# Peptides against a protein of PDB entry 4BOS: the designs that were tried, part 22

Target 1, 163 residues: chain A of PDB entry 4BOS
Amino acid sequence: PVLTRTVVPADNSCLFTSVYYVVEGGVLNPACAPEMRRLIAQIVASDPDFYSEAILGKTNQEYCDWIKRDDTWGGAIEISILSKFYQCEICVVDTQTVRIDRFGEDAGYTKRVLLIYDGIHYDPLQRNFPDPDTPPLTIFSSNDDIVLVQALELADEARRRRQ
Target 2, 163 residues: chain A of PDB entry 4BOS as posed
Amino acid sequence: PVLTRTVVPADNSALFTSVYYVVEGGVLNPACAPEMRRLIAQIVASDPDFYSEAILGKTNQEYCDWIKRDDTWGGAIEISILSKFYQCEICVVDTQTVRIDRFGEDAGYTKRVLLIYDGIHYDPLQRNFPDPDTPPLTIFSSNDDIVLVQALELADEARRRRQ

## One batch from the design tools (peptide; aimed at target 1 A10)

Design b1_p17_7 (made by RFdiffusion4)
Pose (drawn by RFdiffusion4):
Structure b1_p17_7 (pose): chain A 163 residues (1-163), chain P 17 residues (1-17)
Amino acid sequence: as target 2 above (163 residues)
Amino acid sequence: ALEAQRAALAAKRLAEA
């Protein structure tokens, strides 16, 4: 089986669309983004002690309004939140310098999902099977460290191809 | 069309950085 990128629209909401795709087992639905952003705002507003002005670069309320827009880009704050909400590890494979940032690293989730990130775009990763009957898988066991190795290699290859 | 959209977004992000 081969680790594969599926290209979602680069409409400013790719982070949310990619996370949704992998946690829902391979469903592409761009319309999920506004609701996922509202979910983020709900969580950020619920903990102003943690989501401080220093962390957000603005007020808690300003950040909530900002993230609810259809043109702002999700990042580490959003990913950390979505990892907990969905109760899975979200592994971002960064093809800029070829590394993996593992959200939910120490929460003991049983599940793991992967996104590929080039500094500008987010796309979901999935495992494809050469058997006509076996659909792609997007959710992997936390014990499954080999998929992380395959993702690092895909990151190397993706970096080479992009250059 | 999808690659064009992606290139446009990349240009926008680099301009803002």

Design b1_p17_7_s2 (made by RFdiffusion4, then SolubleMPNN; from b1_p17_7, 8 letters changed)
Fold by OpenDDE base, seed 3:
Structure b1_p17_7_s2 (fold): chain B 163 residues (1-163), chain A 17 residues (1-17)
Amino acid sequence: as target 1 above (163 residues)
Amino acid sequence: SLEAAREAAAARALALR
């Protein structure tokens, strides 16, 4: 099995596209962003005590309006929210540092998904199998540390290639 | 679909309670 990268469109919604891809088992849907943004806004709005201005850097309402814009980028807060929503670890391997940032790692989730990040762009990762009839895997066991090693290797290779 | 994902996520959340 080999861990590979699926390049999604380089737009402001690459994070949402990538997350959707991995949580849906490998479905590429670049049009998912508006609904994903609304989902995040709904979650944030539902808990103004937790999602405070201190966390958001703006009022709860301002954030909700902001994230629903078609030109705003997702980041750590959005990843954290999506991790909690989908009840899975979201592991982001950074090609610049060759390090993995794990979101939801202390929540006790049994599943993890992986993204690769180059400092501005997110792409989803998948495991491809030798058997052509076996579809790629995007959802891994949280105990599967091999996939994390493979992600680091992939990131290191990307760094060397300036990808 | 995202709706299916939402439903699955909700089910997972309930299972953890």
Scores: peptide ipSAE 0.035, ipTM 0.653, DockQ to the pose 0.022
OpenDDE base, seeds 1, 2, 4, 5: peptide ipSAE 0.028, 0.027, 0.029, 0.031; ipTM 0.623, 0.642, 0.640, 0.673

Design b1_p17_7_s3 (made by RFdiffusion4, then SolubleMPNN; from b1_p17_7, 5 letters changed)
Fold by OpenDDE base, seed 1:
Structure b1_p17_7_s3 (fold): chain B 163 residues (1-163), chain A 17 residues (1-17)
Amino acid sequence: as target 1 above (163 residues)
Amino acid sequence: DLEAQRERLAAERLAKA
């Protein structure tokens, strides 16, 4: 088994495409972003006390309108929201720092998914198996630390290629 | 590098939560 990267389109919605890919078990759907943006907006709008201007950097309503635009970028706030929504830990390995940022790590989720981030783009990660009839795995146990090591190795290799 | 800037700002806000 080897951890591999699936390159998704480098559009403004790569985060959403990548999250959708891993949480849906390896389904590449670049058209998923509009609905995911609306989902996030709905969640944010439903709890204005928690999702305050201090958290969002803008008013609740302004954020909802902003995130629903096709040309706005997702980040840590959106990852946190999606982690809560899908009830899974989202682990993002950064190729610039070779570090993993874990979202939802203290929520008690039993599942984790992995993304790779290069500073301007998100891609999903998957585990490929030797048997071609066994589909790649995108949802891992939250206790599977081997996949985290593999993600770090993948990021380190990517970083070295740029140097 | 807009996404990196967005990510850093978002992370800072979440850290204050």
Scores: peptide ipSAE 0.031, ipTM 0.667, DockQ to the pose 0.062
OpenDDE base, seeds 2, 3, 4, 5: peptide ipSAE 0.018, 0.017, 0.031, 0.018; ipTM 0.586, 0.568, 0.662, 0.581

Design b1_p17_7_s4 (made by RFdiffusion4, then SolubleMPNN; from b1_p17_7, 5 letters changed)
Fold by OpenDDE base, seed 1:
Structure b1_p17_7_s4 (fold): chain B 163 residues (1-163), chain A 17 residues (1-17)
Amino acid sequence: as target 1 above (163 residues)
Amino acid sequence: SLEAAREALAAARLAAA
């Protein structure tokens, strides 16, 4: 498929790098993590009633301190927060299960972005075009279900290669 | 636009923090 994977550094901030890549239209910035971690912490801190200990698994303050560390990994909670912040559906295709988990699917967003996940590492996905002068597309219509099929195909291929 | 929405939301969240 024309949907391809851009490998970002396999560091503790791959989720943030990947999200930044797709929401910014294909900008690779491995140094974006500190700012994004602070952004998430600020959002969480701003609404302790919503981001409760029950949701976070730790106190609001403990989570904020934790996520701002440079050695902690982002996951579903952070994806859901980033989906809300960027006002887009974040679709994560898992290479281990060949399933797509959709974050923000019930929010009525008109745009979606895609990540690929192998159980530990996140990478961004983009649609490449035959014309080399046409930049890859990272932001899709939420009605574009073809891209989801392509993501599943990509994940299945990755599973076959055990990567 | 998505960019405009992001900026507006970002400003709102920062103000609330």
Scores: peptide ipSAE 0.031, ipTM 0.625, DockQ to the pose 0.022
OpenDDE base, seeds 2, 3, 4, 5: peptide ipSAE 0.027, 0.030, 0.025, 0.027; ipTM 0.651, 0.628, 0.642, 0.640

Design b1_p17_8 (made by RFdiffusion4)
Pose (drawn by RFdiffusion4):
Structure b1_p17_8 (pose): chain A 163 residues (1-163), chain P 17 residues (1-17)
Amino acid sequence: as target 2 above (163 residues)
Amino acid sequence: SESEYRDEHFAEMIALE
C-alpha cells in the first residue's frame, strides 16, 4: 500500500477541509469549514486564561471573529483544538524542512491521522490499496509508527518534486 | 486561495498542551 495525497481546494479553508477529510474516514466536503471554524471560536472563547492576548496576538474576541472568516488560515491553535475534539492524534507532515509535528502527542489517543503541509497548503494523506475492493484508509492506529516513516519519505519526495 | 508562506508555532502549541 502507498501513502497518497488527495488535493483539496486551496480556498483558504484547506486546513479544516483536510482535517475533516481524514477524521471522517475519507470524505471531501468543503462546506464543513464554516462550522469547524465556529467550533474553534466556541472553544477559544471558553478558555481566555489559556487563549490569552499573548498567545493569540489580539483579544480573545478578535481571534474568534477572525477565525470565523472564510479567508483566514487555520494553524497550530486550530489543530491542537481539533485533535482534542476529535480525540485523535493529528500528524502534520511539514515538507518545508521534512519533519512531523504530532498534535495529541501525549494524550494517549488510539487513533492517528495525517496531513501534508508545504507552508502554504494543507492536504490530507491516506493509505491506498492495490486491491479493487479495499477503499483508502485515513485513520491509523497510534501503534502504527510505520505510517509515520512512510509519511516522512513522502515528505522528502514531495520536497524534491516541488523544487 | 493560499499563496504565502506562514510562521507556524507547531512545537510551541504542542508544548503548551

Design b1_p17_8_s1 (made by RFdiffusion4, then SolubleMPNN; from b1_p17_8, 6 letters changed)
Fold by OpenDDE base, seed 5:
Structure b1_p17_8_s1 (fold): chain B 163 residues (1-163), chain A 17 residues (1-17)
Amino acid sequence: as target 1 above (163 residues)
Amino acid sequence: SATELREEHFEEMIALS
């Protein structure tokens, strides 16, 4: 089995598309972003004390209006929210640093999903199996450390290609 | 930008998650 990258459109919604892909078991739906943006806005709006201006970089209301735009980018705040919403670790391997940032690692989730990030673009990762009748896996055990090693290897290879 | 700020605060958001 090998860990591979599925390239999603390089638009402003690549994070949402990538998260949707992995949490839904490999469903590519570039049209998922509007609803996910609304979901995030609803969660943020529900807790203005926690999601303060200091965290958001703007007022709670301004953020909610902003994130619902079609041309704004999701990032760490949105990942953390989606991790909590889907009750899974979201592991992001960064090709620039060859490091994995784990969202939700202390929450006790039993599942993890993986994204690859190059500083601008997010893509989903999946495990492919030699048996063609076995579909790719996008949801892993939080105890599966092999997939993290494979993600680091994938990121390192990506970095080396840029050398 | 707000997007840049969110990416710069990656570790902070990890701690919050």
Scores: peptide ipSAE 0.025, ipTM 0.653, DockQ to the pose 0.306
OpenDDE base, seeds 1, 2, 3, 4: peptide ipSAE 0.025, 0.024, 0.022, 0.022; ipTM 0.643, 0.657, 0.636, 0.626

Design b1_p17_8_s2 (made by RFdiffusion4, then SolubleMPNN; from b1_p17_8, 7 letters changed)
Fold by OpenDDE base, seed 2:
Structure b1_p17_8_s2 (fold): chain B 163 residues (1-163), chain A 17 residues (1-17)
Amino acid sequence: as target 1 above (163 residues)
Amino acid sequence: SATTLRDERFAEIIALS
């Protein structure tokens, strides 16, 4: 089994496309962003006490309007929200630092998904199997630490090759 | 399994609504 990267379009919505890909079991849908943006906005709007200006950097309403725009980038806040929503760890391996940021790591989730990040762009990661009849895996056990090692190796290779 | 995280979570939301 080999951990591989699926390159998604380098647009404003690469984070959402990447998350959608991994939580859907490997479905590439570049048109998923509007729906996912609305999902995040709905979650934020539903709990203004938790999603305060201190957390969002702007008012709850301003954030909801902002994230629903088609030209705004997703980041750590959105990853955290999506981690909570899907009740899974979202592990982001950074090719610049060769380190993994684990979102939801202390929540006790049994599942994890992986993204690779180069400082401006997100892509999803998947495990390919030797058997061509076995579909790629995008949802891993939170006990699968081997996949984290493989992600670090992939990131290091990307760093060295400037990918 | 054919069930994804998205399908599972949205099924819960629909059930609660």
Scores: peptide ipSAE 0.037, ipTM 0.640, DockQ to the pose 0.030
OpenDDE base, seeds 1, 3, 4, 5: peptide ipSAE 0.033, 0.033, 0.034, 0.034; ipTM 0.677, 0.675, 0.672, 0.649

Design b1_p17_8_s3 (made by RFdiffusion4, then SolubleMPNN; from b1_p17_8, 8 letters changed)
Fold by OpenDDE base, seed 2:
Structure b1_p17_8_s3 (fold): chain B 163 residues (1-163), chain A 17 residues (1-17)
Amino acid sequence: as target 1 above (163 residues)
Amino acid sequence: SATTLREEHFEEMIKLS
């Protein structure tokens, strides 16, 4: 099995498209962003005590209005929220540093999904199998450390290609 | 099972949307 990258459109919603892809088992839907943005906003609005201005960098209401715009970029805050919502680790391998940022690693989740990030763009990762009748896997066991090694190798290769 | 994470939380997504 080989870990591979699916390139999603380089638009303002690449994070949401990528997360949608992995949690849906490999469905590419670039039109998913409005729904995903609304989901984030509703979660944030539902708990103003937890999602405070200190965490959001703006008031709860301002953040909700901001994230629902179609021209704003998602990042670490949104990944953390989605990790909690889907009850899974979201592991982001960074091609600039060749490091994995884990979101939700202390929550005891049994599942993880993987994204690759180059500093401005997110893409989803998937495991392909030799058997063509076996569909690619996007949801992994949180005990599967091999997939993390493969993600690092993929990131390192990407870095070498740019050097 | 072929159930995805999105499918597992579909009902909650509807509630929040």
Scores: peptide ipSAE 0.032, ipTM 0.668, DockQ to the pose 0.031
OpenDDE base, seeds 1, 3, 4, 5: peptide ipSAE 0.031, 0.031, 0.029, 0.030; ipTM 0.670, 0.665, 0.663, 0.666

Design b1_p17_8_s4 (made by RFdiffusion4, then SolubleMPNN; from b1_p17_8, 6 letters changed)
Fold by OpenDDE base, seed 5:
Structure b1_p17_8_s4 (fold): chain B 163 residues (1-163), chain A 17 residues (1-17)
Amino acid sequence: as target 1 above (163 residues)
Amino acid sequence: SATTLRDEHFAEMIAKS
């Protein structure tokens, strides 16, 4: 089994495309972003006490209008919301630092998905199997730390290629 | 696909929001 990267379009919605890919078991849907943006806006709007200006960097209403634009980038806030929404850890391996940021790690989720991040772009990760009849896996056990090691190795190799 | 987390949690989360 080998962990591999699926390159999604380098547009402003790569985070949403990548998350959709892994939580849907490997479905690439470049049209998924508008509805995911609206979902996030709805969740944020529903809890203005938690999603305050201190958290959002702008007023709750301004953020909701902002995230629904097709040219704004998602980040840690959106990942945290999506982790809660899908009830899974979202593990992001960073190719610049060769570190994994685990979103939702203290929530007790039994599942995890993995993304790779280069500082501006997100891509999804999947495990491929030698048996061609076994489809790639994008949803892992939260106890599967081997996949985290493989993600770090993948990120480290990406960094070395740039050096 | 092996699992679809979207289908498992979408309706529940929307109801809470």
Scores: peptide ipSAE 0.025, ipTM 0.651, DockQ to the pose 0.035
OpenDDE base, seeds 1, 2, 3, 4: peptide ipSAE 0.018, 0.019, 0.024, 0.019; ipTM 0.573, 0.574, 0.624, 0.569

## One batch from the design tools (peptide; aimed at target 1 D70)

Design b1_p18_1 (made by RFdiffusion4)
Pose (drawn by RFdiffusion4):
Structure b1_p18_1 (pose): chain A 163 residues (1-163), chain P 18 residues (1-18)
Amino acid sequence: as target 2 above (163 residues)
Amino acid sequence: KAGDPSPVSYEQQLAAVM
């Protein structure tokens, strides 16, 4: 089986679309993005002690309004939040310098999902099978460390191809 | 629409949330 990127639209909501794709087991639905952003705002507004002005670069309310727009990019704050909400590890494979940032690293989730990130775009990763009957898999066991190795190599390859 | 990134960098956010 081969680790594979599926290209989602680069419409400013790719982070949410990509996370949705992998946690739902391979469903591409761009319309999920406004609801996922509202979910983020709901969680950010619920903990102003943690989501402080220093962390957000603006007021809690300003951040909530900002993230609810259809043109703002999700990032680490949004990913940390979505990891907890979905109760899975979200592994971002960064092809800029070829590393993996593992959200939910120490929460003991049983599940793991992968996104590939080039500094500008997010796309989901999935495992494809050469068997006609076996659909791609987007959710992996937390014990499954080999998929992380394959993702690091895909990151190397993706970096070479992009250059 | 044109994209709008966070004023706070990804690495700064990462350090705050992990």

Design b1_p18_1_s1 (made by RFdiffusion4, then SolubleMPNN; from b1_p18_1, 9 letters changed)
Fold by OpenDDE base, seed 5:
Structure b1_p18_1_s1 (fold): chain B 163 residues (1-163), chain A 18 residues (1-18)
Amino acid sequence: as target 1 above (163 residues)
Amino acid sequence: MKPVFSSVSYEEQLKAVL
């Protein structure tokens, strides 16, 4: 298939590494996590009314301290924040269910990026081209639904390989 | 039903997405 995954380190910061990879056009930088965690904390701290304990499961301040640790996992909260920050849809395909969850789909963004998730790990997705001189694509049009089909196919193949 | 993408509870993730 044209759509492929790049395996990033399983170091508790795979979400941040994966997002950085796709929004920067295919740059693998595992060292990006600390600053991205601080960015998340800054955004959360700036809006305690929206990012309430009901949403965070802990106080705003406790969450900010927690997410800045190097061993805590990002999830839907962090993805939604990063979608808004980078002004793009973040589409996550789950290999366990072969479903895509789209973050930022109603915001009117013109771009989308894709991650693949297996329940414990995130990896970035990219489109490879047959021309070796054409670099892989990580940022897609939000109107490109073919890439979503390809992501589902990739996830389904991954599921079958585990069976 | 939305999937769980982290150690955060399903309920908390759902609230964040909605």
Scores: peptide ipSAE 0.030, ipTM 0.646, DockQ to the pose 0.154
OpenDDE base, seeds 1, 2, 3, 4: peptide ipSAE 0.029, 0.027, 0.024, 0.029; ipTM 0.654, 0.595, 0.586, 0.663; seed 4 fails the geometry check

Design b1_p18_1_s2 (made by RFdiffusion4, then SolubleMPNN; from b1_p18_1, 10 letters changed)
Fold by OpenDDE base, seed 3:
Structure b1_p18_1_s2 (fold): chain B 163 residues (1-163), chain A 18 residues (1-18)
Amino acid sequence: as target 1 above (163 residues)
Amino acid sequence: MEPRFSSVSYEEQRKAVL
């Protein structure tokens, strides 16, 4: 099995497209972003005590309006929210630092998904199998640390290509 | 450790990285 990258469109919403891809088992839907943004806004609006200005860096309402714009990026806050919503770890491997940030790692989720990030773009990762008739896997066991090693290797290779 | 990713506009992120 080999971990590979599926390149999604390089638009303002690549994070949402990538998350949607992995949590839906490999469904590429670049049109999912507005719904994903609204989902996040709805979650934030529903719990202003937790999603406070201290967490958001802006008022709850300001954040909701901001995240629903089609030209704003998701970051750690949005990934954390999506991790909680989908009840899975979201692991982001950074090609610049060759490090993995794990979101939801302390929540006891049984599943994890993986994204690769280069500083300005997110892509989903998937495991391909030698049997061409076996579809790629995007949802892994949260105990599968081999896939994390493979993600680091993939990121390191990407970094070397940019030298 | 705290995640290093931030929530910013696309253009602000692009300016910071490029």
Scores: peptide ipSAE 0.025, ipTM 0.591, DockQ to the pose 0.062
OpenDDE base, seeds 1, 2, 4, 5: peptide ipSAE 0.030, 0.025, 0.025, 0.011; ipTM 0.657, 0.637, 0.578, 0.426; seed 1 fails the geometry check

Design b1_p18_1_s3 (made by RFdiffusion4, then SolubleMPNN; from b1_p18_1, 10 letters changed)
Fold by OpenDDE base, seed 2:
Structure b1_p18_1_s3 (fold): chain B 163 residues (1-163), chain A 18 residues (1-18)
Amino acid sequence: as target 1 above (163 residues)
Amino acid sequence: MAPRFPSVSYEEQRKAVL
């Protein structure tokens, strides 16, 4: 089994497309972004005490309006929210630093998904199997440390290709 | 120091590159 990258469109919504891909078991749907944005806005609006200016960098209402725009990029805040919503650890491997940031790591989730980030773009990761009849796996056990090693190797190779 | 995974607009990103 090998961990591979699926390139999603660079349309300002790559994070949402990538998350949707991995949590839905490998479904590429760039049209999911508007609904994903609305989902995040709804969650944020539902808890203004937790999602404060200190967390959001803007008022709750301003953030909700902002994230629903089609040209705003998701980041750590949105990843954290989606981790909680989907009840899974979201691991982001950075090709610039060859490090993995784990969102939801202390929540006790039994499942994890993986994204790869190059500083401006997110893509989903999946495990491909030798059996052509077995579809790629995008949802892993949170105890599967091998997939994290494979993600680091993938990121390191990507870094070497750029320099 | 910029966040590792920032939330930004396309316009903000483009402006930062210029």
Scores: peptide ipSAE 0.191, ipTM 0.736, DockQ to the pose 0.062
OpenDDE base, seeds 1, 3, 4, 5: peptide ipSAE 0.047, 0.145, 0.091, 0.098; ipTM 0.673, 0.721, 0.690, 0.689

Design b1_p18_1_s4 (made by RFdiffusion4, then SolubleMPNN; from b1_p18_1, 8 letters changed)
Fold by OpenDDE base, seed 5:
Structure b1_p18_1_s4 (fold): chain B 163 residues (1-163), chain A 18 residues (1-18)
Amino acid sequence: as target 1 above (163 residues)
Amino acid sequence: MAPRFSSVSYEEQLKAVL
């Protein structure tokens, strides 16, 4: 298959590791999580009116302290923030529902990256090429809808394997 | 202590962000 997943550690920071992987062109660095967590906290703290308790489920300050822990999980809020920070669309294909949630799709970004999510774990997706001298691609054009089809196929195959 | 997920489910967060 052209589109493949790279399994990252299930260490509570898989979202951050996965995002770092795709936006850096395929660099696996599980140690990136602490700084990325601090980045999220900084952004959230800077806009308490938007990042309210209604959105966070806790006070702004409590969230910032919480997300900086090494054992707390990132989710849609963090993905949305990272999409804006990296100025790219982040597409998450869910293997449970076989659907893609697109973060930043209305922002006019020219680039998109892809993650695969199974309900408890995130992994990055990459496009492999037949030429072994051509490195895998992790950053796609936001107009490349073929990669979205491939992601859906990958998720559907994963679902079938579980059945 | 068990690992903590976000304060709301992924689905609920999607509703809030999207």
Scores: peptide ipSAE 0.034, ipTM 0.636, DockQ to the pose 0.723
OpenDDE base, seeds 1, 2, 3, 4: peptide ipSAE 0.016, 0.029, 0.034, 0.033; ipTM 0.581, 0.655, 0.660, 0.674

Design b1_p18_2 (made by RFdiffusion4)
Pose (drawn by RFdiffusion4):
Structure b1_p18_2 (pose): chain A 163 residues (1-163), chain P 18 residues (1-18)
Amino acid sequence: as target 2 above (163 residues)
Amino acid sequence: AAHEAAVAALRARIAAAT
């Protein structure tokens, strides 16, 4: 089986669309983004002690309004929140310098999902099977460290291809 | 159970917005 990128629309919401695609088992639905952003705002507003002005670069309320827009990009704050909400590890494979940032790293989730990130775009990763009957898989066991190795190699290859 | 309900509520809102 081969680790594969599926290209989602680069409409400013790719982070949410990508996370949704992998946690829902391979469903592409761009319309999920406004609701996922509202979920983020709900969580950020619920803990102003943690989501401070220093962390957000603005007020808690300003950040909530900002993330609810259809043109702002999700990042580490959003990913950390979505990992907990969905109770899975979210592994971002960064093809800029070829590394993996593992959100939920120490929460003991049983599940793991992967996104590929080039500094500008987010797309979901999935495992494709050469058997006509076996659909792609987007959720992997936390014990499954080999998929992380395959993702690192895909990151190397993706970096070479992009250059 | 609470977690499943929270994910289901999010899915319902996403379906309504589709």

Design b1_p18_2_s1 (made by RFdiffusion4, then SolubleMPNN; from b1_p18_2, 10 letters changed)
Fold by OpenDDE base, seed 5:
Order: C-alpha cells, then sequence, then structure tokens
Structure b1_p18_2_s1 (fold): chain B 163 residues (1-163), chain A 18 residues (1-18)
C-alpha cells in the first residue's frame, strides 16, 4: 500500500473540496464548497462565546459573512470546525516545512483523514492498494501512525522536487 | 457511525441546494 496525492481543482475552495473528498471515501465534488461555507458560518454563529473575536480575528458576524464569500480561502479555523463537525481528526502535512498539523487530536476521535498543503493549495491524500479490486482508503484509524510517516515522506519528496 | 451521520447531513444540504 502506498499513500498518494489526488489533485483537486486549484480554486479558492480547494480546502473544502479536499476535506469532502477524504471524508466521503474519495468523492470529488467541488459543488460541496458553498454548503460547507454555509455550514461553517452556521456553526460559528451558533456559539459566539466560543468563536470569539480573539479566535476569529474579526467579529463573529464579520467572519460569517467573510467565509460565505465565494472567493475567500479556508485555513486552520475552518479545518478545526470541519474536524469537529465530522468527528474525525484532520491531519495536514505541509510540503514547505515537512511537518504535520493535527486538528482534533485532543478530541478522542477514532478516525483520521489526511490533506497535503503546499502553502497555497490543499489536496487530499489516499492509500492505494496493489490489488486493483481494493478501493483506495481515505479514512484511517487515529492510531495509524504509519500513514503519518508516509505523509511526511510524500511531503519531503514534494519539497525536494521544488527546491 | 457518527461520521456517516454527519456525511449524510452535509450531503442532504448539498442536495437540497441543488
Amino acid sequence: as target 1 above (163 residues)
Amino acid sequence: SELEKRRQELRARIEAAS
């Protein structure tokens, strides 16, 4: 089994598309972005005490209006919210630093999904199997640390190719 | 599973918006 990258469209919603891809078991659906944006805004609006200005960098209402725009880019805040929504750990490997940021690691989730980030674009990661009849895996056990090692190797290779 | 329930929820939202 080998961990591979699936390139999704390079638009302002690549994060949402990538998350949807991995949590759905490998389904590419860019049309998910508007609803994910609305979902995030709804969650943020529902808990202004938790999602404070200190966390959001803007007022709760300003953030909700901002994230619902079709030209704004998601980041750590949105990943955290999606992790909580889907009740799974979201691990992002950065090809610039060759480090993994783990979102939801303290929540006790039993499942994890992986994304790869190059500083401007997010893509989903999947495990491919040698048996062609075995479909790729995008949802892993939160105890599967081997997949994290594989992700780091993939990111390191990507970094070397660009340097 | 909880993940499946949340997947269904978002899929339903997407479908309703289509």
Scores: peptide ipSAE 0.697, ipTM 0.956, DockQ to the pose 0.495
OpenDDE base, seeds 1, 2, 3, 4: peptide ipSAE 0.108, 0.105, 0.176, 0.692; ipTM 0.717, 0.715, 0.783, 0.957

Design b1_p18_2_s2 (made by RFdiffusion4, then SolubleMPNN; from b1_p18_2, 9 letters changed)
Fold by OpenDDE base, seed 1:
Structure b1_p18_2_s2 (fold): chain B 163 residues (1-163), chain A 18 residues (1-18)
Amino acid sequence: as target 1 above (163 residues)
Amino acid sequence: SALQEAREALRERIKAAE
């Protein structure tokens, strides 16, 4: 089995597209972005005490309006929210630092998904199998550390290619 | 669960938006 990168559109919503891809088992659908943005806004709006200005960098209402725009970028806040919503660990491997940031690591989730990040763009990762009849795997066990090693290998290779 | 239903609802909304 080989971990591979699926390139999603390089638009302002690559994070949402990538997350949706992995959590839904390999469904590439950029049309998910507006709905996921709205979902995040809804979740943020539902808990103004937790999602304070200190966390959001802007008022709760301002953030909700901002994230629902089609030209704004998501980041750690959105990943954290989506981790909770989908009840899975979201692991992001950074090709610039060759490090993995784990979101939801302390929540005790049994599942993990992986994204690859180059500093501006997110793509989903999947495990391909030699058997063509076996579909790629995007949802892994939270105990599967091999997939993390493979993700780091991808990141390291990407970094070397840029050198 | 409530979350499961919410995730399913989201999928349906996305499908309808295609």
Scores: peptide ipSAE 0.695, ipTM 0.955, DockQ to the pose 0.894
OpenDDE base, seeds 2, 3, 4, 5: peptide ipSAE 0.692, 0.691, 0.694, 0.690; ipTM 0.955, 0.955, 0.955, 0.955

